# Peptides against a protein of PDB entry 6IDX, part 236

Target 1, 380 residues: chain A of PDB entry 6IDX
Amino acid sequence: KELAKLSADVTFATEFINMDGIIVLTRLVESGTKLLSHYSEMLAFTLTAFLELMDHGIVSWDMVSITFIKQIAGYVSQPMVDVSILQRSLAILESMVLNSQSLYQKIAEEITVGQLISHLQVSNQEIQTYAIALINALFLKAPEDKRQDMANAFAQKHLRSIILNHVIRGNRPIKTEMAHQLYVLQVLTFNLLEERMMTKMDPNDQAQRDIIFELRRIAFDAESDPSNAPGSGTEKRKAMYTKDYKMLGFTNHINPAMDFTQTPPGMLALDNMLYLAKVHQDTYIRIVLENSSREDKHECPFGRSAIELTKMLCEILQVGELPNEGRNDYHPMFFTHDRAFEELFGICIQLLNKTWKEMRATAEDFNKVMQVVREQITRA

## One batch from the design tools (peptide; made by RFdiffusion4, then SolubleMPNN)

Design b2_p23_3_s2 (from b2_p23_3, 13 letters changed)
Fold by OpenDDE base, seed 5:
Structure b2_p23_3_s2 (fold): chain B 380 residues (1-380), chain A 23 residues (1-23)
Amino acid sequence: as target 1 above (380 residues)
Amino acid sequence: SREEKLEEVAQAQLKRAIQQRRK
């Protein structure tokens, strides 16, 4: 207890470290010896002293043994651990992850996001904060190949829903630190959209072209009586598709794939359109058909609008930007759905279509409509 | 690089974590 208190002093810390005091503390953790009277209290103070000493930055975190890491990870993975030990163990793991790629690798093998989920279901906001901070640390230090796996683990309905229900909708006011950690988590999650946002469509990729064809099929063939079999001629089919792609509001009616070669938003716009068409089919069909049947030049070009809206949403949400320490502005809405970006797109495309009608816009007013829609989205 | 920027964010988070424990 006295050691933990004194360890906050840099002078004492320096002297204690020079006497190999940190090594003694690490060995106490490594031993795992539960036989001592007041073991939990002693361990909590040991971890406090260790963390305070290490926070001076005098000793490298790389000095810790694999046994130490396993013990700390063990305290986090155990279902019944003293709150004080758990908090310090989470903080130690965060610090280890942030200080060393080697320690990150070892910790990522010992701890899963699934194990950290249990620490979000508690009433203690400090534990919740440390758990999210550790998740964020793991995300930041993850190699690019593993970031998507972590994202998929985050996109596992369970973590999002738990954060929403136990953290955001908790009976306690969200502290500034928790708000920051939620902001960081949100930003890191949006950064996963960057790959798709920067992926150009290959106009020669048949699989990608089949998605565009599926958008056409859903819009025009879903309600059409099977009796209007498209005339068998390949040229008539191609001419028919060009008309359909014009009605869909693509800029390139001959080859809509060319509209997705611009990055941003690249393939992310196509992902949003496909999501809308499959998940909100009635909304998609309505938007397309309401505009495709117009001859008055007041048609809202769905394809162009969807691309530019996706780009706008990426700009508003700062997709691809890294988190800043001074920010704590998280959007609770992004924790309400697994595909929150695509759902937001679906809401915003309806807003765009409505705004277009209300403004009696033409193709020349496109940028003005987009500006009004931007203002509406940023005020919501 | 992106990795360098991520490391900068990681170091900022570490500094923040230390500061939060000292309050």
Scores: peptide ipSAE 0.602, ipTM 0.959, DockQ to the pose 0.880
Fold by OpenDDE base, seed 1:
Structure b2_p23_3_s2 (fold): chain B 380 residues (1-380), chain A 23 residues (1-23)
Amino acid sequence: as target 1 above (380 residues)
Amino acid sequence: SREEKLEEVAQAQLKRAIQQRRK
């Protein structure tokens, strides 16, 4: 206890480190000797002293052994660990991950996001905060190939639902630090949309063309068997498709794929449209048919609107931007659904369609409608 | 680069974590 208190002083820390004091503390953790009276209290003070000493930045974190890492990871993965040990172990793991890519690799082998979920189900907001901070640290230090896997783990219903139910909807007010960690997690999750946002459609890719054709099929041929191969269309069928793509509100009625070559929003707009068409089919069909049947020049161009709305949502949500210090503005809505961005798009496209009708807009009013919709979204 | 910016964010989080423990 006294050592833990004194370790906060830089002068004491320097002298203690010069005497190989940190090595002694690491060996105490490595030994795992549970036979001592008051072991939990002793271990909690040992971990406190170790962390305070290391926080001076005098000693490299790379000095820690694999055995030490495994012991700390063990305190986080084991059930029924003392809260004081757990808190310090989470903080040590976060610090190891953030300080060293080598330590990140070793920790990522010993700890899964799934194991950290149990620490989000507790009533202690400090433990919850350290668990999310460690998830964020792992996300930040993950190589590009593993970032997608971590994101998929976040998109897992379980982590999202637990954060929503036990953190956000908990019986306690969200502290500033927790709000910041939730903000960071949200921003890092949105950065996964950046790849799709910056992916240009290839107008020659048949698989991508088949998605656009599926949008047409769902809107106009809802009862037709998908077995009607798109390739057998006579010239009359091609002319019919051009009309259908006009009715869908694409800018390029001949080749709608050209509308998705602009980045942002690239393929992300097509992903949103396909999600709406498959998951909210009745809403999609209604929006398309209400505008496709109009001859009064007040038709809302769905395809163009969906693309520009996706771009607008990316701008509002700052997709592709990294977390900034001092921000704590997280959106609870993004924890309500696994595909929360696509669900937000589905809400906003209905709002856009409503606003277009209320304004009695024409194609010339498009930018004015988008401005009004932007103001409505940013006030909600 | 994006990787350099991610490292800057990681270093900012580290500084923040240290500051939170000192409170």
Scores: peptide ipSAE 0.602, ipTM 0.960, DockQ to the pose 0.836
Fold by OpenDDE base, seed 4:
Structure b2_p23_3_s2 (fold): chain B 380 residues (1-380), chain A 23 residues (1-23)
Amino acid sequence: as target 1 above (380 residues)
Amino acid sequence: SREEKLEEVAQAQLKRAIQQRRK
């Protein structure tokens, strides 16, 4: 207890470190000897002293043994650990992850996000904050190849729903620190869209072209009786598709793939369009057919609108931007759905289509409509 | 690089975590 208090002083810390004091503390943790009277209290103070000493940045975190890491990870993974030990163990793990890529790798093998989720299902907002902070640390230190897996784990209904129900909709006001950690988590989650936002469509990739063809199929063939005989020549088919892509509102109605070569929003726009077409098929078909059947020059070009809206949403949500210190603005709505970005796109594309109609817009008014829609989205 | 920027954010989070523990 006294050591924990004194460890906050840099002079004491320096002297204690010079006496190999940290090594003694690490060995106490490594021993796991539960036979001592007041073990839990002693351990809590040991972990406090260790963390305070290490927070001076005098000693490298890489000095910790694998046994130490496993012991700390064990305290976090045990369902019935003392809250004081759990809190300090989460903080130690966060610090280890943030200080060392080598420690990150070792910790990522010992702890899963699933284990950390259990610490979100508590009434203690401090424990919840440390758990999210550790998740954020793991996310920040994850190699690029593993970030998508973490993202998928975050997009899993479980983490999202638990954060929503136990953190955001908790019985306590959200403290500034929790709000910041939620902001960081949200920004890191949106940053995963950057890859798709910066991915150019390859016009020669057949699989990507098949997605555009699927958009056409869903819009025009889903209601059409199978009576269109398979025998119309290859040229008529190409001419038919060009007409259909014009009706879909692509800028390049001859080769719609070219509309997705611009980054941003690249392939992310196509992902949004495909999501809308599959998940909200009736809404998609309605929007496309309402504009495809018009001859009054007031057609809303769906394809162009979807691309520019995706770009606009990326700008509004700052997709690709990293979290900044001092910000704590998170959007609770993004915790309400697993595909929250695509759902937002689906809402906003309907808003765009409505606004286009209300303005009686033509193709010349496109930028003006987009500006009005931007103002509507940013005020909501 | 993106990785360098992520490391800067990680270092900022670390500094923040230390500051929160000192309050």
Scores: peptide ipSAE 0.585, ipTM 0.957, DockQ to the pose 0.816
Fold by OpenDDE base, seed 2:
Structure b2_p23_3_s2 (fold): chain B 380 residues (1-380), chain A 23 residues (1-23)
Amino acid sequence: as target 1 above (380 residues)
Amino acid sequence: SREEKLEEVAQAQLKRAIQQRRK
């Protein structure tokens, strides 16, 4: 206890480290010797002193042994560990991950997503905060190719719903630190959309063209009896598709793929449209058909609107921007669903379509409608 | 690079974590 308190002083820390004192602390953890009276209290103070000493940045975190890492990871994985030990162990793991890519790799192998999530299902907000902070640290240090896999692993374990139910909707006020960690997690989650936002459609990729064709099929052929296979020649089919793509509200009616070559929002707009068409099919069909059946100049161009709305949402949500230390603004809505961006798109496209109708807009009013919709989204 | 910026964020988070422990 006294050592832990003194370890906050840099002069003491320097002298203690020079006397190999930190090595003694690490060996105490490594030994796992539960034979001592008051072991849990002693261990909690040992971990405190260790962390305070390491926080001076005098000693590299890479000095820690694999046995030490396994002991700390063991305290995080063991049920019924003392709260004080657990909290310090999570903080040590966070610091290890943040300080060393080598330690990140070792920790990522030793800690499961399920173990981290279990620490969110507690009444201690400090433990919850350290657990989210460790998740954020793991996301920050993960290779780009592994971040999506990590996000998927957390989604499979219902991370977002657990955060929503046990953290956000908890019976206690959210502290500033927790709000920051939730904000960071939200930002890092939105950054997973950046790749798709910056991916240009290849107009020559048949698989990508087939997605646009599927949007057409869902809108127009789902109600058509399959018996009306238009036996009309290839040219009539192309002309028919051009009409359908016009009815879908694409800017390029001949080759809608060209509308997705601009980045942002690139392929992310197509992903949103496809999600809407598959998950909210009735809403999609209604929006498309209500505008396609209009013989008046008041049709809302769905395709163009979806692209520009996706771009707008990326701007509002700052997709691709990194978290800022000064911000604590998280949106509880983004913890309600794993596909929260696509769901938000689905809400906002309905709002856009409604606003278009209310304004009696024409194609010339498009930018004005988008501005009104932006204000509505940002005020909600 | 993006990776360099992520490392800057990681270092900021580390500094924040240290500051939270000192409160």
Scores: peptide ipSAE 0.618, ipTM 0.961, DockQ to the pose 0.879

Design b2_p23_3_s3 (from b2_p23_3, 13 letters changed)
Fold by OpenDDE base, seed 4:
Parts: sequence; C-alpha cells; structure tokens
Structure b2_p23_3_s3 (fold): chain B 380 residues (1-380), chain A 23 residues (1-23)
Amino acid sequence: as target 1 above (380 residues)
Amino acid sequence: MKEEEREKVAQAQLKRQIALRRK
C-alpha cells in the first residue's frame, strides 16, 4: 500500500528501480501464490505500484516475462476477479501493447477480443472504458494484414451491439474519456475502408467488370420477363449495354470501369453501389429507374452521384485519418449497423436523389447539389 | 509513413492514460 503511494514519486521510483524493486513486484505476480491472507488486496497494490513505477518510463516494458503476461492476461480472462485487480490488469495490458510491438504480439496470442467484450457487459463505466481502451490499443498496434481480421472478429463477436446496448444506451451518461475511446474505435474502424478507397478498378479485371454488369442486371433485368432472349447480335448487345450504363448515370457510358479508376474513392464506391443493390434492392431499382425513365433533362446520374457521394462521405468521416487527441465526437449511428458506412451511403444517396429533384437540377447543377447535400449531411 | 503515424497515436494514447491515472 505505501509502496503503491510512493511509486507515484519519481525520486522514490528511481531509487526503488535501482534496487531491482520492479523485478520483485513482477516475481510476486508471477508466483500466483494465493496462500497469503489478504492476497487480493496485496495483489491490487502490487499491480498499482508496478504500473506507477513503469509509468515513469525509466524501465522498458520489454523486461516483463511471458509468465507475467500470462498472469495479467489470466486476471482479465477470469470471470470472477476483483474489480480493482481487473482495472489494473487492463491498464497494464494496454500499457504493454502501446509500449512494445513484441508485447503486443504476445498479448494478442493470450487475449481474445471476446474476453474483452465480456468486460463491456458490466455497469462499471471505468471497466468498460479500460476494456475499449485496450481494444483500441490492440487495433492501433495491429499489423496491417491483421486489422481487417480483427475488425471482422469484432463484428462476429457483436462488439458493436454490445457497445450500443451496454455503453451508449447504458443507464449512465457517457463520460469524456469513454466518448474519446468510442471516437478512437470509430476512426480506427473507418480507416479499414481506406484500402478500398485507394484501390483503383482494373478495367481489364473480369470479376470487377462482372460487378458493374450485376448492377445493370439488378436495375434493368429484374423486372424483365425472361421472354426477351438476348438473341440479337454482339454489336446490338454492346450498344444496349452502353445505353444501360448511360441510364445508370456513369460518366463513361462505354466503359464504366473507368469511373472507378480515380482514387479516392476507387473501388469503395463500387462496394457501396453493390451493397445498395443487394441489401436495399427496391431502393436501388427505384432510384435508377426514376432517373432512367426521365426525358426532361432532370435525370440524377446515379453512377456519378454514387462515386462523388462516396468520396464526400470519406472526406466527412475523415477516412484514412488517424484519431486526434482531445476529440470525443463519436457517432452513435455507426454502432447501429454492422455495415454502417454502406448504410449511411444508402441514406445519403436517397437524400441526394431527393435534393436533386427538389432543386430541379440538371447535370450542370451537379456540384451545387453536392454542396447542398454536404451541408445537409454535416448538420444532421 | 502511416505506421510511424500510428505509433505517434499509440504514444499519445499512452501519455493520455498515464495522465488519467495520475489525477
């Protein structure tokens, strides 16, 4: 207890470290000896002292043994642990992850996201905050190749729904620190879209071309009686596709793949369009057909609009930007759906289409419509 | 570049957490 209090002092910390005091504390944790009276209290103070001493940055975190890591991870993974021990253990793990890539690797092997998610299902907002902070630390330090897998694992473990129900919709007001951690988690999650945002479509990739063809099929062939067998020659078929791609509102009617070669938004725009077409098929078909059947020059070019809207949403959401200190502006809406970006796109494309109609816009008004839509999205 | 920026964010988070524990 006194050690834990004194460990906050840098002079004491320096002297204690010089006496190998940290090594003694680590060995106490490693021993796991529950035989002492007041073990839990002693352990809580030991962990406090250890963390306070290490927070001075005098000793490298890489000094900790694998046994120590396993013990700390064990306190976090156990369902019945003292709250005081749990809190300190989460903070120690976060500190280890943030200070050392080697420790990150070891911790990522010992702790599952599912175990951390269980600590979100509690009424203690401090424990919830430490759990999210550790998740964010793991997300920050994750290798690029593992970030998507980690995000997918979070989705599969219903991290979003648990955060929504137990944190955001909890019976307690969200504290500033929790709001920051939710913001960080949101930013790190949206940064996964950057790869797709920066991926150029290859106009020669048949699989990517088949997606554009599928967009056409969903829009125009879904209502067509199967009786119009495409029996007319290859040239008529190419001319038909060019007409369909014009009706879809692509800029390049001959080769719509060229519209997705610009980054940003690259392939992310195509992903959004495909999501809309598959998940919200009626909405997609309605938007496309309402504009494809018009002859009044007030057609909203869906393809162009979808691309520019995707780019705009990336700009508004700062896709590819890392979280900033002091920001706490998380969006609860992004915790309502697993594919929140694509759902937001689906809402915003309807808003764009509505705004286009209300303004009686033509192709010349495109930039003005986009500006109005930007203002509408940023004020909502 | 991005990995270095991620490391800066990680260090910023660490400093923030240390500062929170000292209050």
Scores: peptide ipSAE 0.570, ipTM 0.948, DockQ to the pose 0.844
Fold by OpenDDE base, seed 3:
Structure b2_p23_3_s3 (fold): chain B 380 residues (1-380), chain A 23 residues (1-23)
Amino acid sequence: as target 1 above (380 residues)
Amino acid sequence: MKEEEREKVAQAQLKRQIALRRK
């Protein structure tokens, strides 16, 4: 206890480090020797002193052994660990991940996001905060290829639902630090949409064109078996599809694929449209058919609206931007659905369609409608 | 590069955590 308090002083820390004091502390952790009557208290103070000493930045974190890392990871993975040991172990792992890419690699082999989920189910908000902070550190330091895997592990209903039920819907007010960590987690997760947002549709890719055709099929031929996929469309068939793509509200009625060549929002808009069409089929069909049957110039162009709305949502959610210090604004909706972005799109496209009708808008009012919708979304 | 920006965020988070432990 006294060592931990003194370790906060830089002068004491420098002298203690010069006497190889950190090496002694690391060896105490590495030994794992439970022989002492007050082992748990001693270990908690050892980890506290170690962390306080390392926080001075005098010693490189790369000095820690693999045995030390395994012991700390072991304390996080054990079901019956003292809360004080667990808290310090999570903080040490976070610090190791943040300070060293080499330590990140070693820790990422020893710890899974699944193991950290158990620490979110506890009533202790500090433990929950350190667990999310460690997840965020792992996300920050992960190579691009592994970020998607971590996000897929996050998208596993378990982490989201646990955060929702045990953190957000907890019986305690969310502290500023927890709110910040939830914000960071949200931003880092939305950054995974950036690839799709910046992916241009290839108008020559048949698989991507088949998605647009599927949107048409769901809207107009929902009861027709897809087996009649027309091969060589006669000129009459091309003209028929051009009419259908006009009714869908695409800007390019001849080749709707061209509407998805602009980045942002690129293919992310098509993903949202396909999700709406498959998951919320009745809502999709209603929106399309209500506007396709109008000849009064008050038709809301679904395709154009979906693209511009996706772009707007990317701007509002700051897709592709990194988290800023001091921000604590997380969206609870992000934790309510597995596909929160697509669900938000589905709510916002209905709001857009409603607002368009209420304004009695025409194609000339498009930008005004989008401004009103932006204000509505940002106030909600 | 985005990686340099990620490192700045990581360093900011580290400084924040150190400051929280010193309170």
Scores: peptide ipSAE 0.568, ipTM 0.947, DockQ to the pose 0.833
Fold by OpenDDE base, seed 5:
Structure b2_p23_3_s3 (fold): chain B 380 residues (1-380), chain A 23 residues (1-23)
Amino acid sequence: as target 1 above (380 residues)
Amino acid sequence: MKEEEREKVAQAQLKRQIALRRK
């Protein structure tokens, strides 16, 4: 107890470290010996002293043993752990992850996001904050190949719903630190869209072209009586598709795949369009048909609008940027859906179509409509 | 470049956490 208090002093810390004091504390954790009276209290003070000593930055975190890591990870993974031990263990794991890639690798083998979800289902906002901070540390330090897997994991999808229900919709005000950790989690998750945002469509890839054809099919063939089988001629089919792609509002009516070669937003725009068409089919069909039946030059070009809106959303959400320590602005909508970006796109494309109609816009007004829509999105 | 930026963010987060524990 007194050691934990004194460990906050840099002079004492320096002297204690010079006496191998940290090694003694690590050995106490490594031993796992529950035979002592007041073990939980003693351990909580040991972990406090250890963390305070290490926070001076005098000793490298790489000095910790694998046994120490396993013990700390064990305290986080065990049911019914003392709250004081849990809090310090989460903070120690976070510090290890942030200080060392080698420690990150070892911790990532011992701890899963799924194990941390239980610590979000508690009423203690400090525990919740430390759990999210550790998730953010793991996400930040994850190699590129593992980031997408971490986000796609069932645990991560469940994490979203737990955060929404137990943190955001909790009966307690969100503290500044929790708001920052939610912001960090949002930014790190949206950063995964960067790959798709920077992926150019290959106009020669038939599988990617089939997605564009599926967009046409959903828009025009779902309501068409099967009696007008498009005549067998390949040229008539190409000419028909060119008309359909014009009605869909693509810039390149002959080869809409060319519209997705611009990065940003690349393939991410096509992903959004396909999501809208499959998940919100009635909304998609309505938006397309309302504009495809008009000859009055007030048609909103869906394809072009979807691409530029996707690009705009990437700019607003700073896709590809890293979190800033000075920010705590998170979007609650990010936690409402598994595919929050695509759902946001679906809301914003409806807003765009509404705004286009209200402005009586033409193709010449396109940039002006986009500016108004940007202002509407950033104020919401 | 991005990995170096991630490391800067990691160090900033660490400093933030240390500062929170000292308050």
Scores: peptide ipSAE 0.569, ipTM 0.947, DockQ to the pose 0.882
Fold by OpenDDE base, seed 1:
Structure b2_p23_3_s3 (fold): chain B 380 residues (1-380), chain A 23 residues (1-23)
Amino acid sequence: as target 1 above (380 residues)
Amino acid sequence: MKEEEREKVAQAQLKRQIALRRK
């Protein structure tokens, strides 16, 4: 206890480190010796002293052994651990991950996001905050190939639902630090959309063209048996498709693939449109058919609107930007759905369609409608 | 560029955590 308190002083820390005192603390953790009366209290003070000493930045975190890492990870993975030990162990793991790529690799082998979920189900908001902070550290330091796996772990209904039910909808007000960690988690997850946002459609890729054709099929052929193979390319069918793509509100109604060559939003707009068409089919069909039946020049061009809305949402959500220090503006909706971006798109496209009707907009008013919709989204 | 920026964010988070523990 006294050592832990003194370790906060930089002068004491420097002298203690020069005497190899920190190595003694690491060996105490490595030994795992549970035989002492008050072991939990002694261990909690040992971990406090270790963390405070290391926080001076005098000693490299790379000095820690694999045995030490395994012991700390063990305290986090055990179901019955003292809260004081757990809190310090989470903070130590986070500090290791943030300070060293080598330590990140070792820790990522010893702990999973799934093991951290149990620490989100507690009433202690500090433990919850440290658990999310560690998830964020792991996500931030993950190599590019593993970032998608981290997001898939987050998109697991379990982690998202637990954050929603036990953190956001908890019986306690969200503190500023928790709000920041939720913001960071949101930003890091949305950054995975950047690849799709910057992917240009290849007009020669048949699989991508088949998605556009599927959008047409869902809107106009909903009652027609899927057995009508796309292959009977009579000129009359091509002319029919050009009309259908015009009714869908594509800018290039001859070759809608060209509308997805602009980045941003590239293929991400097509992903959103396909999600809406498959998951919210009735809403999609309604929006398309309400505008396709209009001859009064007040038709809302769905395809153009979907592309520009996707771009706008990317700008509002800062897709591809890293977390900013001091921000705490997380969206609770991000935790309500596994595909929160696509669900947000589905809400916003309905808002856009409504706003277009209310304004009695024409194609010339397009930018004005988008500006009004931007203001509505940013105030919600 | 982006990896260097990720490291800056990691260092900012670390500084934030240290400052929280010192309060």
Scores: peptide ipSAE 0.568, ipTM 0.947, DockQ to the pose 0.814

